# Peptides against a protein of PDB entry 8BZL, part 102

Target 1, 228 residues: chain A of PDB entry 8BZL
Amino acid sequence: SYDRAITVFSPDGHLFQVEYAQEAVKKGSTAVGVRGRDIVVLGVEKKSVAKLQDERTVRKICALDDNVCMAFAGLTADARIVINRARVECQSHRLTVEDPVTVEYITRYIASLKQRYTQSNGRRPFGISALIVGFDFDGTPRLYQTDPSGTYHAWKANAIGRGAKSVREFLEKNYTDEAIETDDLTIKLVIKALLEVVQSGGKNIELAVMRRDQSLKILNPEEIEKYV
Target 2, 242 residues: chain B of PDB entry 8BZL
Amino acid sequence: SRRYDSRTTIFSPEGRLYQVEYAMEAIGHAGTCLGILANDGVLLAAERRNIHKLLDEVFFSEKIYKLNEDMACSVAGITSDANVLTNELRLIAQRYLLQYQEPIPCEQLVTALCDIKQAYTQFGGKRPFGVSLLYIGWDKHYGFQLYQSDPSGNYGGWKATCIGNNSAAAVSMLKQDYKEGEMTLKSALALAIKVLNKTMDVSKLSAEKVEIATLTRENGKTVIRVLKQKEVEQLIKKHEEE

## One batch from the design tools (peptide; made by RFdiffusion4, then SolubleMPNN)

Design b1_p14_5_s3 (from b1_p14_5 with E2L H13A E14K)
Fold by OpenDDE base, seed 1:
Structure b1_p14_5_s3 (fold): chain B 228 residues (1-228), chain C 242 residues (1-242), chain A 14 residues (1-14)
Amino acid sequence: as target 1 above (228 residues)
Amino acid sequence: as target 2 above (242 residues)
Amino acid sequence: SLFATVEEMRELAK
């Protein structure tokens, strides 16, 4: 008996494997993204790195290109596959088009990849949602989210993972023009949002910032505490 | 839940990959493997279960495999799966060397295999590998390194960790006794014996039932050495005297 | 290799 993964419609029109993949995402560590005026910020719940684990190998925020970074929730191994393919695409785009990808472009690429895995024989969906942030070549900050289905949208702010609901509720209440007026305020907003679901304060948060015309910067715990 | 546990590459309603979980359970019944990172080296210690007097070749190393000049691994799980994966690791490392004229960085080798493992969890008609691995290595980027990978394709770097039988208990002991920043290879060896003595379901720990390999740097070269039985005996004796 | 590479598996899964 050939054990093929099949994503098919239920009688009521559901793609159960996609929905179940979304459940896998909900079990993942919380990630949050916020678009500021001239900054994009990603924050991730840092699961207590086992005391004996190397922190460098437990990263949930990664660069896809110089102008784009991604956080994810769900299956880490699945995420690695997506990240690698996205990086290749970013480089390919630079070679062929002679410009970096737009954030929308790479998001669409990732989304398309995910979608194909929902429709291909012998493949299961990716158990990953992603927050993709960065700057377009014109300097416009962008934030996108994609889920296991391949659906994607642009956001001002959003969250994924186990604490996403609470974080989103916080963002809905607190995301204002005033709250993102400065880079520091934007960072503070992300931290505050994560603190809604993260226990033990700033020690359990990974935070990355990308400013206009600057590379991705991962903040150290001391830097994070300044905003707490 | 039972509807999904028999399929290799399908999510359960709860978002679980049961075949991966079951593979991990299978590994839990395998012989214990430990890895410990020290300031001056890294080691693997593994339980040897297959001691048959009629074996023509006493496997000097049943569970520890040299991958290249700078890396070794230990395996817990299905032997046949382990053989395939260790062979693939060697091939990947060799191909990299040929292509780039330098040894593959440790993490890259681990990642390459993990991508394969992941694929076997996502593509239909394939089952997950019933194997977890501990990797020890040295490279110019990060120095001495210890990694663990599981059937899902996840991996992580560790200062100390354990896979196989009683791994949870072993990890707990390692957490208690591992002294960060002060771990010498000598201390690591002692710790390995201590942990194995407690985690192995044996009345008395003997050198014949334990394999230990160390990876060190000498004169700018990596040295991978499997300890002789006499050396292991001495370590055990020392532990018993303490 | 005794098993397909990731790339080969992807091709087989098409």
Scores: peptide ipSAE 0.017, ipTM 0.607, DockQ to the pose 0.027
Fold by OpenDDE base, seed 5:
Structure b1_p14_5_s3 (fold): chain B 228 residues (1-228), chain C 242 residues (1-242), chain A 14 residues (1-14)
Amino acid sequence: as target 1 above (228 residues)
Amino acid sequence: as target 2 above (242 residues)
Amino acid sequence: SLFATVEEMRELAK
């Protein structure tokens, strides 16, 4: 009888499988999110894509809906499951409620999904953290973070993955109202934050920008270099 | 290698449910939450541990949740578990309202959630929720009420109680200072600050680290309010002057 | 609902 992997409490009150999932996240590529005044920006460290790998297949930033996008750190396969379910929920919400999801709504959905996998028999926690950004229908920019436990919070700025500590320290020092006064400054802030942990400049950064009432835009390397 | 009995919450040879006990241990490491019942209201006071500069200023209390117009709760334990349970409480309350066209009685809401908690201790493939809750509320049957529930699904009504870190010490202090029949909301607030000041692992109590909610009745309506930081500061200052 | 009803859970355990 294969001991069904069950997330159980330790005698000292720890959920080890959740903690181990968090360790998996720490091994993931660094992702950063910043909420500006009228912009949300996601940046991700590019893994050295093998020269022969199609760049299309290694996107770490994905749209969940027209108004919401997500970056993640941790197990890519786990992320796919979460992303797919989130996308289905976004579409379902549009059909049933006749409005797009709020960023908080879809975050809560993802968080609840993660939490269930920490409490169900035969399931292990998802080995992913996510940064979820977007705009609510009222035009308010939002940034949320989720972890393997299913906890979520709203942030002005945050980072996840291997370099998250350094990036967060940078953001804590440099995130000011002045630093996000314009869209360009907000983008620059994200790039500068990632450069704390990413070597070789703009070529190793994926950057996505969502402005109010605009679609997700992924910046090309040339566009990123203009901000450096 | 202490083989964590990775199995379903089962009885030990001694008749103990270790997974429930371990869940309670997790709660013991959580921030302190206390509740005090007064003659003219009821309050929750909770330790705020997450003070991050980059957190978005959410108008909502980190640890105190409004359930409906007549009830609120505070949580100690695993945040993700707490979020799931608080959402369920809201759903239960809403379903009752829709079905009976009146607010759910406080104890019934508590019991409904406790049944869920209990089920997660009894049915295979589930772990206990690592959460204890304090409930405050008002209903036409019993007036102002304070309840506590734990991972086992047990609950009880209280005049004053505490969960989370240093809860035992807090309860002892509450027992000493709580005056039955003479407790006003004002005195309860003062008592809450006094107890938190002694039980929180902080050298100096600051308003940024304390969340307080009060539930009162005004003009035949329940009013739930979270105290502003300035109000909490005043309470702390008053305590320091005594 | 995130939770199956207690009744549903009991039926599943049977």
Scores: peptide ipSAE 0.000, ipTM 0.505, DockQ to the pose 0.031
Fold by OpenDDE base, seed 4:
Structure b1_p14_5_s3 (fold): chain B 228 residues (1-228), chain C 242 residues (1-242), chain A 14 residues (1-14)
Amino acid sequence: as target 1 above (228 residues)
Amino acid sequence: as target 2 above (242 residues)
Amino acid sequence: SLFATVEEMRELAK
């Protein structure tokens, strides 16, 4: 059946494996990204950690480089592969070009990687979407989104995963220049957006903030609760 | 029959490459892209389907890509495939420039990519690219040029052509209205709007749904320009007045 | 390059 064939077109021109990978993303925990004026914010829904599970081992927000961070929705194992390759590329770029990657550059790299896995018969698509945020050298904040197909776009704000539709609807209504006027307001916007789909308040949200000329900061639950 | 449909690089008993045909089918569902060659320039016009409020400002056209100083392309089909191919075009052009210290001839760039496309239809383990491209360019050999390529790796030069949704109808309209030897860039722009207005499945053509790029020569230099929304609005308005 | 050159692909097919 065409739906089981890896990286082949259906008679009607569909790549079913890519579409099914997108379905895998929809089953993932919700992630949100928002670009502010001088800040980028990632928020992710925390799955209830089993009582015996070490919370430190489940990071859904990862640094790719000092100036770039990524959140993902979908298959965690697939994400690890992408993250590792992206990190290597970021380091390689610094060595060869003597500058850190732009957010667009590393996004394109990740997108290209994903695309290749949609065209090889020996490989299935990655079952992940990613929100990639960071700052370019000129200090411009950037937000990109990639999907299993390898498509990428720049966004002011976006969401991926299970609750993405609801979160996106919220962002479409509430993302204004006024709403992102300050760093704090931008953070609040992300939290409010996630609260559309996350139950039990700030304890179930992971937030990462990157400000201009600053490293990625993961907010602790207490810090998140201050914004609720 | 089903076995041949799922294999990327095998001929059917009828001598057909079904995966290539299916890739072409995918392109048929993509947004419309037009190319028109004029005496004093070349243009690409593309349908813009995805308008999202949360999208960041597009620095460049969604469907029109600058390849080098003398060439641009438009894409119909799978966006991710398009991004990979457009990047490859840029790399090929850059490598040529570095090697020969002159810009790559337009047809040579198109051929280079077509060889890649063809390879993905012939060598195992890969599917065809689900993308057709229109290329516009200028070189010292042939002047202004318009090319079309498809998933098979085939290409051709055109005076006017269309890919994507309703491409057949668009081509028919272009054949009717294209005047050989008399086409100015201005008239080509008007023709593009006319054809898009008829081929796009919209009640009314709006500037938000159309991207247009022109390639001209000014003072011995190629100028690639994406029209501003206001300019496109004026073109649409002019068409409505006729 | 994200793509193997046609030449590289031919070599792999060999």
Scores: peptide ipSAE 0.018, ipTM 0.512, DockQ to the pose 0.031

Design b1_p14_5_s3 (from b1_p14_5 with E2L H13A E14K)
Fold by OpenDDE base, seed 2:
Structure b1_p14_5_s3 (fold): chain B 228 residues (1-228), chain C 242 residues (1-242), chain A 14 residues (1-14)
Amino acid sequence: as target 1 above (228 residues)
Amino acid sequence: as target 2 above (242 residues)
Amino acid sequence: SLFATVEEMRELAK
């Protein structure tokens, strides 16, 4: 009997493979997302880039389209598959609908993809959670989170990965209208949140910013240090 | 625990893919392969374990494969799996060339294979490939490049790296001796010999047990060359005299 | 081919 990856209900009604995939996410590098007034910010814990590794290939924040970017926690190879499919969908949407996707639309697409992999025989769940941020056509900033189960929700701020609990607790205490009043303050909030779990300051943080009608900007270490 | 060991594509309670980890473990027992990026080229150095005097065909390279005119790879792990993957790499590269009338970018070829590897970790009825690869190449986008991929479908670009037996020790040595921005192909070759001499489970490094390939640019063309045994001997001799 | 099967599975997953 070929051992097939089967996600089935336990006697207690649990989908163990989904739960175990969530455990894989918890082992991933911490990612944080914050929605500001006119800005969305993603921050990711840089694993100590092994000396001699090309940093370009270790990026955990990626653009899905001009108006949407994503960070993830969990299995990198799984994430690549999701990212590629999402990018294709974004382009397809532009061609067919003649408008960019809404952040909710592409999140729902990703969530649906994940959900299918929890229900399909011979497949295991994706071992990733994702923070998806961007701007809708009307200029509204959005932040969504997805998990291995295929659930998704909109957030003001959230975190995923190994340090997510601590980061979320920080955000729950410190996310206020005043804290996101300006773009700079929003960026500072993300950095401070990550510093709850990241050692050695700004050198170990990857930060990306998207403003209204602007492309994704990945901040260099020097730019990050200005906010510390 | 045993149930998760036997099933090919499921998570453990701890969120681990044991079959992928076991594949990586298997690779750790394979012959050592090194890759080093230099300013003027990139090289692969691999341990040759099967020296059978009775082999009729002098395989110039057992572990180093030319993929196209601009890329080569070395493999560590299950030979049969390696053959399948290297053939697929060649096919992907060829299809791209035919479709776009230009060579496939290096990272794109690596990614294409990595997606295949990942699929074999996610879809039922398949086991992970028990192979890690080092890729060397040149393209107009990034110039000389070195990549590493593993059974999970993860990959990364490197200035220098190692797979196979004693890879951790080799990487440590590379970190110590690799001089960023100052690495010539000549110095890279010397470094490769130095590291192999320490990481290979041999009393004395011999040219018969080492395969080296270099990728350079000459007159606007990529040149992939496997070093002759005599050239390797000279490198070893020079190291012994240092 | 071994790879065609994987691609087919991916298409089914879409």
Scores: peptide ipSAE 0.008, ipTM 0.610, DockQ to the pose 0.030; fails the geometry check

Design b1_p14_5_s4 (from b1_p14_5, 6 letters changed)
Fold by OpenDDE base, seed 3:
Structure b1_p14_5_s4 (fold): chain B 228 residues (1-228), chain C 242 residues (1-242), chain A 14 residues (1-14)
Amino acid sequence: as target 1 above (228 residues)
Amino acid sequence: as target 2 above (242 residues)
Amino acid sequence: SLFASREELRKLWE
């Protein structure tokens, strides 16, 4: 059974464990990220929370540092490991370099971590994709996406999870300079994109906004409904 | 044969390293990368497959990476593996510079990485890197140079070569058209376009799907330049007119 | 052969 857990090449050159991890991501709740002019926005589909479950503990958007936040799709337990490691690195960077990480830096760190788990014995790939957004020290908004393989790219907008295809198709059609001209329009774009796959409107959407020189703000359902 | 497919890289009864062969198979499915050595420079030409309108506007080279002031490389294979290896190349080059106060010779950098690749084929608990690389560079020892390395850790110097999809066909074409001792950078660029046009599975070659970098010497300094899309378009147009 | 030996490379720059 352990042999199946080892990430090895197939005869046709595939890393099946990585591909299977990507399938795990596809089963995850949908997440979307959009970079605006002076804003970055993350939106996530909320799963039906059990009546006795604390909503606080089900959040899929988390801060990595004051200037960086992340949404993920896939295995929640795997995500926790990545998030914790990333947070430690962000703090370490501040202490050693005396500056916060760039969004690209922390993305590369996470990507490298994921890649190592595709090449190390006794370890399986992380079953998560992540959208990482934030601001560099110069005030530039950034959006990155990474997958179980450790591949990462910078995006204007992207989506991950079970509804990612539909959301991406929507974004490809609707992401324009006009659509992100203002912060409000950018937020609306994210909400509209998520509504392609999420039923029941604002009640099933978690939305986080980070504006230039401001901290991460998670919008409440009432605030979300304003944009619907 | 199955027992060798799912385990760490070990020899088969026939003396084959299947995981290395399978890694090379993965590279065969990657985008085409070409390298051509000329008398007055060296170039890399690579297929760009990741074209998406939602990608960030910041110029991103998918396949070609600057390693230091005197060297660049192109990659074919698993992108995440490539990122790790290219980062390692940069680190090795930087450490050498700091230690000796001189740029690392091209072949030494290639060899250092190849040793790492080889180790990942020999030590337990590791899989081979699913990446081949082309290296272009200049040093005071051998001037302009072109190298190729594969997942096994093997490498060689080349006048012209190709990795990735349809590499065998590309190499055959290069052998036919490469004029030894008479190759200019201009002619090399034309040859690169010609070969890519025939080896890429596209009806028409477009500039958006091709990355080209040149390495030259100007005033005693190495210059690495990625061609602009317009320049690539001109090269394609010129080829179509011939 | 498209192989370039060390000696060939050296000669090109002498």
Scores: peptide ipSAE 0.033, ipTM 0.534, DockQ to the pose 0.010
Fold by OpenDDE base, seed 4:
Structure b1_p14_5_s4 (fold): chain B 228 residues (1-228), chain C 242 residues (1-242), chain A 14 residues (1-14)
Amino acid sequence: as target 1 above (228 residues)
Amino acid sequence: as target 2 above (242 residues)
Amino acid sequence: SLFASREELRKLWE
């Protein structure tokens, strides 16, 4: 059967392994990204860190470069592979082109990588979607989303993972120019969006903020509670 | 869902990698391995199931492997797979040392192996490794460290954890008795014995059935030591008296 | 059962 094989077309034109990889993403922790005027914000649902686990090793938001960060939903080990490849590309770009990557460039790179794993015999798709945010050299904030198929699009706001539907519905209703007028309002929007699916308030949210010409900042729980 | 069990690792309609899950299930039947992080050291304690009279008990380690001067690991799962992975760990560590003239950071070694494990879940013609590992180590970046990795290539840092048979029960006991910030290596050893005594499927805990290794710092050097049988006996005796 | 369910195992690597 076509759904038992490595990624091949079904008679009706479906790539079942890609679709099934998307199901893996839907089981992942919820991640949300929002592009503000001069800020990009990523938020992720914190699964209850097991007692005795080191929090350092359970981060769901990571930097790809100084100007780009990524959140993901789906298989953590798959994500690590993608992140590592992306980081190498970012550094390579700096060395060869003498400029940091644009957010679109690195997104396209990741998308291309994913696409190849949907077309190459003997490989399965990556079981991850990613939200990629950052700033271009001209100071423009960007948000992109990729899925297991290798498709990517630019967004004002988006969500991935198990609670993505509810979060997207919230964002569709509440994302306005007024709602992102300030950095604080943008952060608040992300938190409110996540609270649609996350219980027990800010302690279960990982939040990262990147402002223009600033490094990625991970907010601590106390800082998050100020917005709740 | 069962139709995917005999195939190369692919996604099920529900987005699951059953071959990876089955590998993890197999590990659940393997001998118990514990890791505990203390303020002044880190330890591994492992169930020894293969007891042979002709084995040199003084130097024999069934499940605990020295990786380099600063790291060791224990394994739960398929022995042959474990041998391959531990050898790879040693090679990675050695190559790093030769290239950079300093020991590989602990987490970097763990991630390098985890990338290999992940690859065996993604590339056709491969099966997942049927092995979980606990890593103990010291480096200048984070000091004493304890990591756990599974067949998926996922890993995490821990203060205390368990893999293999009855791991869930062991973890529960560790959560109950582990005192954060106050854990000495001595207390960690006692805790290890306590947990193993309750989780191992044996009538009575004996030193011959337990391997324990400690990693400490002495005079600015890492010391990895496998406890002698007599030392383990004393730990067991002390536990029985409490 | 003292053994983890498939669902529990899945949660470990997602």
Scores: peptide ipSAE 0.025, ipTM 0.612, DockQ to the pose 0.024
Fold by OpenDDE base, seed 1:
Structure b1_p14_5_s4 (fold): chain B 228 residues (1-228), chain C 242 residues (1-242), chain A 14 residues (1-14)
Amino acid sequence: as target 1 above (228 residues)
Amino acid sequence: as target 2 above (242 residues)
Amino acid sequence: SLFASREELRKLWE
């Protein structure tokens, strides 16, 4: 018989596999999320697409449902699994409860999934953190973050990935009621925050915007440059 | 680096379950949680460590969770594990209510969760939960109650106890200052502040770093209340004046 | 002892 991979406690009380998964997240591209008054915005560092690579397949921001979208940092393959599970749950919820999920609900679902992978035999933690944004049915904008451990919190603004520390520091200084007074200002805040760690301006940024009662909109590079 | 047993369900030659002990070690690094039973109520006091400016102020306590109308708990340890267990507690309580049309007795809820915890120490492929819980509650059988459970699935009823960082020191202080039969909720609150002030690794105790919940009975109903920051400030101030 | 036995609890709340 072979020893299965198990996430276990160290003598010091650490779950090293979870901590190592968090290190994998820190190696990922930077993502930022900001909650405005009537808008939620996700931004992600865009790596240069290889000449022969299909740009469609490199998206780091995805919709989970009409009212929820997610950005992630870490292992792309792991993210795909989480996204698929979340999408199924969103649809299931619509069918069974006849209402879309709240952002908190789907975040808790994802968090629970991640936690299970930290406690299940033969499974390793997911090597991803996620920013989950959207609108509840009552029109309230929400932003949540979850990490490989399955921990989640609600945020006004947050960042994950390589440049998360710098971006968070920027947001802590610049996130004010005035800075999010309008949709445009909120978008500008996200772009400015991401530019703390991303070089070469709007060409290296992917930006998604969700407004109240509107579908997810991914901005093109030209639209992003307008805010820069 | 000391090699630890990667198997969760194996006894050491000395009869120790290392994974359970290591889980308890993890809890020892968590924020301090206190529980104190009084004649007219029961309280939980917990250290709040996660204070960030960008956190969305969710009116929910960070470490104190309402389980049902008659019970609440505080957690020390891994947050994600705690979330799973607190959710399970709520589900167990709700299922019982639906089945029997009465609230679940406090000890029965505690034991149900403890059985789950124990299972995670005995069945292969699972690690212990890295969390200890304090439970406060009221039922018609035993009135106000305080329980503690650990990763092993062991539990006990207490007049006062502590889990998390510096729990041993806290328990020692509680033993010295707890007066059996004379403990009012007011006195219990004062005692909680006193103990937290000495056990928390902070230069100065502030209301922002402390969560307190009380469970009382009013007009034949259980009331679970989280103290407002101003109320906690007053308690701290009173302690400093004494 | 800070431990509360079932008997102690019964006596206290009956």
Scores: peptide ipSAE 0.024, ipTM 0.523, DockQ to the pose 0.010

Design b1_p14_5_s4 (from b1_p14_5, 6 letters changed)
Fold by OpenDDE base, seed 5:
Structure b1_p14_5_s4 (fold): chain B 228 residues (1-228), chain C 242 residues (1-242), chain A 14 residues (1-14)
Amino acid sequence: as target 1 above (228 residues)
Amino acid sequence: as target 2 above (242 residues)
Amino acid sequence: SLFASREELRKLWE
């Protein structure tokens, strides 16, 4: 049957491997992104690290460049490949164009990579969705989302992973200009959104913020708790 | 053949990679391997199942492999796959050394192999490696380290962990007895024996069925040593007396 | 004999 083949069209026009990859994303930990006025915030559902596991090797939010970071939902090993390719492209762009990438540019690059893996023989789609956030040269904060199909869109706020539906519903109701008026309010919005699907407080949330002309900052648990 | 070029690990309707899951299941039936990180060293302990009278009487390592001067690994799963991966690890480490004139950082070596594992889950004409690995090592960046990787290409750092047969039970025991910040290599060795005694699918724990390697630092150099059978016997005896 | 459960496979998505 077509659903057991490499990525090909079914008689009814479906790319089942892409759809199934999207199902893999739905099994992933929830990630949320919010674009504020002068801040971008990523939050991810963090299951408690195993007692004997080193938490430094368990990261869901990573920098692609000084001005861009990414969270993902889905297959961790797949994500590592995408992250590495994106990082190389960011550095290459700096060398060849003498400017950092725009958030849209690197998103498009990632999206194109994903799309290629949906059309090439002998390859399966990447089992990941990604939230890409950062700042353009003009200081404009950006948030993009991409999925296994290679599609991408700009967002004010969005979520991916197993709890994405509930988080999106929350964001649709609560994302207002007033809610993102300050950096602190924006951070609070992300935390509240994640708490829709995360039972415990700050201990089960990984949160990263990027402010204008500042590097990615991972908040510690104490910093997160002040917003709870 | 072209017929196999179009075949690869693919997603199920539920978004699962069954070939990866099956590989992990196979590893669950392999001999037990555990690793423990201590303040003054790191160790691997592995079940030896291949015991034959016709084997060379010279001590051999069945499950533990030296990768370079600063790292070793143990394997659980398909032996042939393990041989390929351990060889690749050695090559990666050597190429890095030649290129940069310094030893490859531990996590970087692990990641390099994990990328290979991942590729075998995504590209046509390939199957996942049926192997999980434990890595022990030392580098100037993080000191003594212990890592675990699986067929999917995922990996993590650990204070203590176990792969193979009865790994879940072993991990539970390790969680109970491991004292963070207070673990000496001596105590780690004792803990390893304790856990293996309870988790190995053998009637009695014997030195011939256990391989143990330690990685320490002496005079600014890494020392990787496989314990002699007599040393293992002593550890077992001590455990039995307690 | 105790084997790892299918639940452990969820780490693929962590």
Scores: peptide ipSAE 0.015, ipTM 0.604, DockQ to the pose 0.023

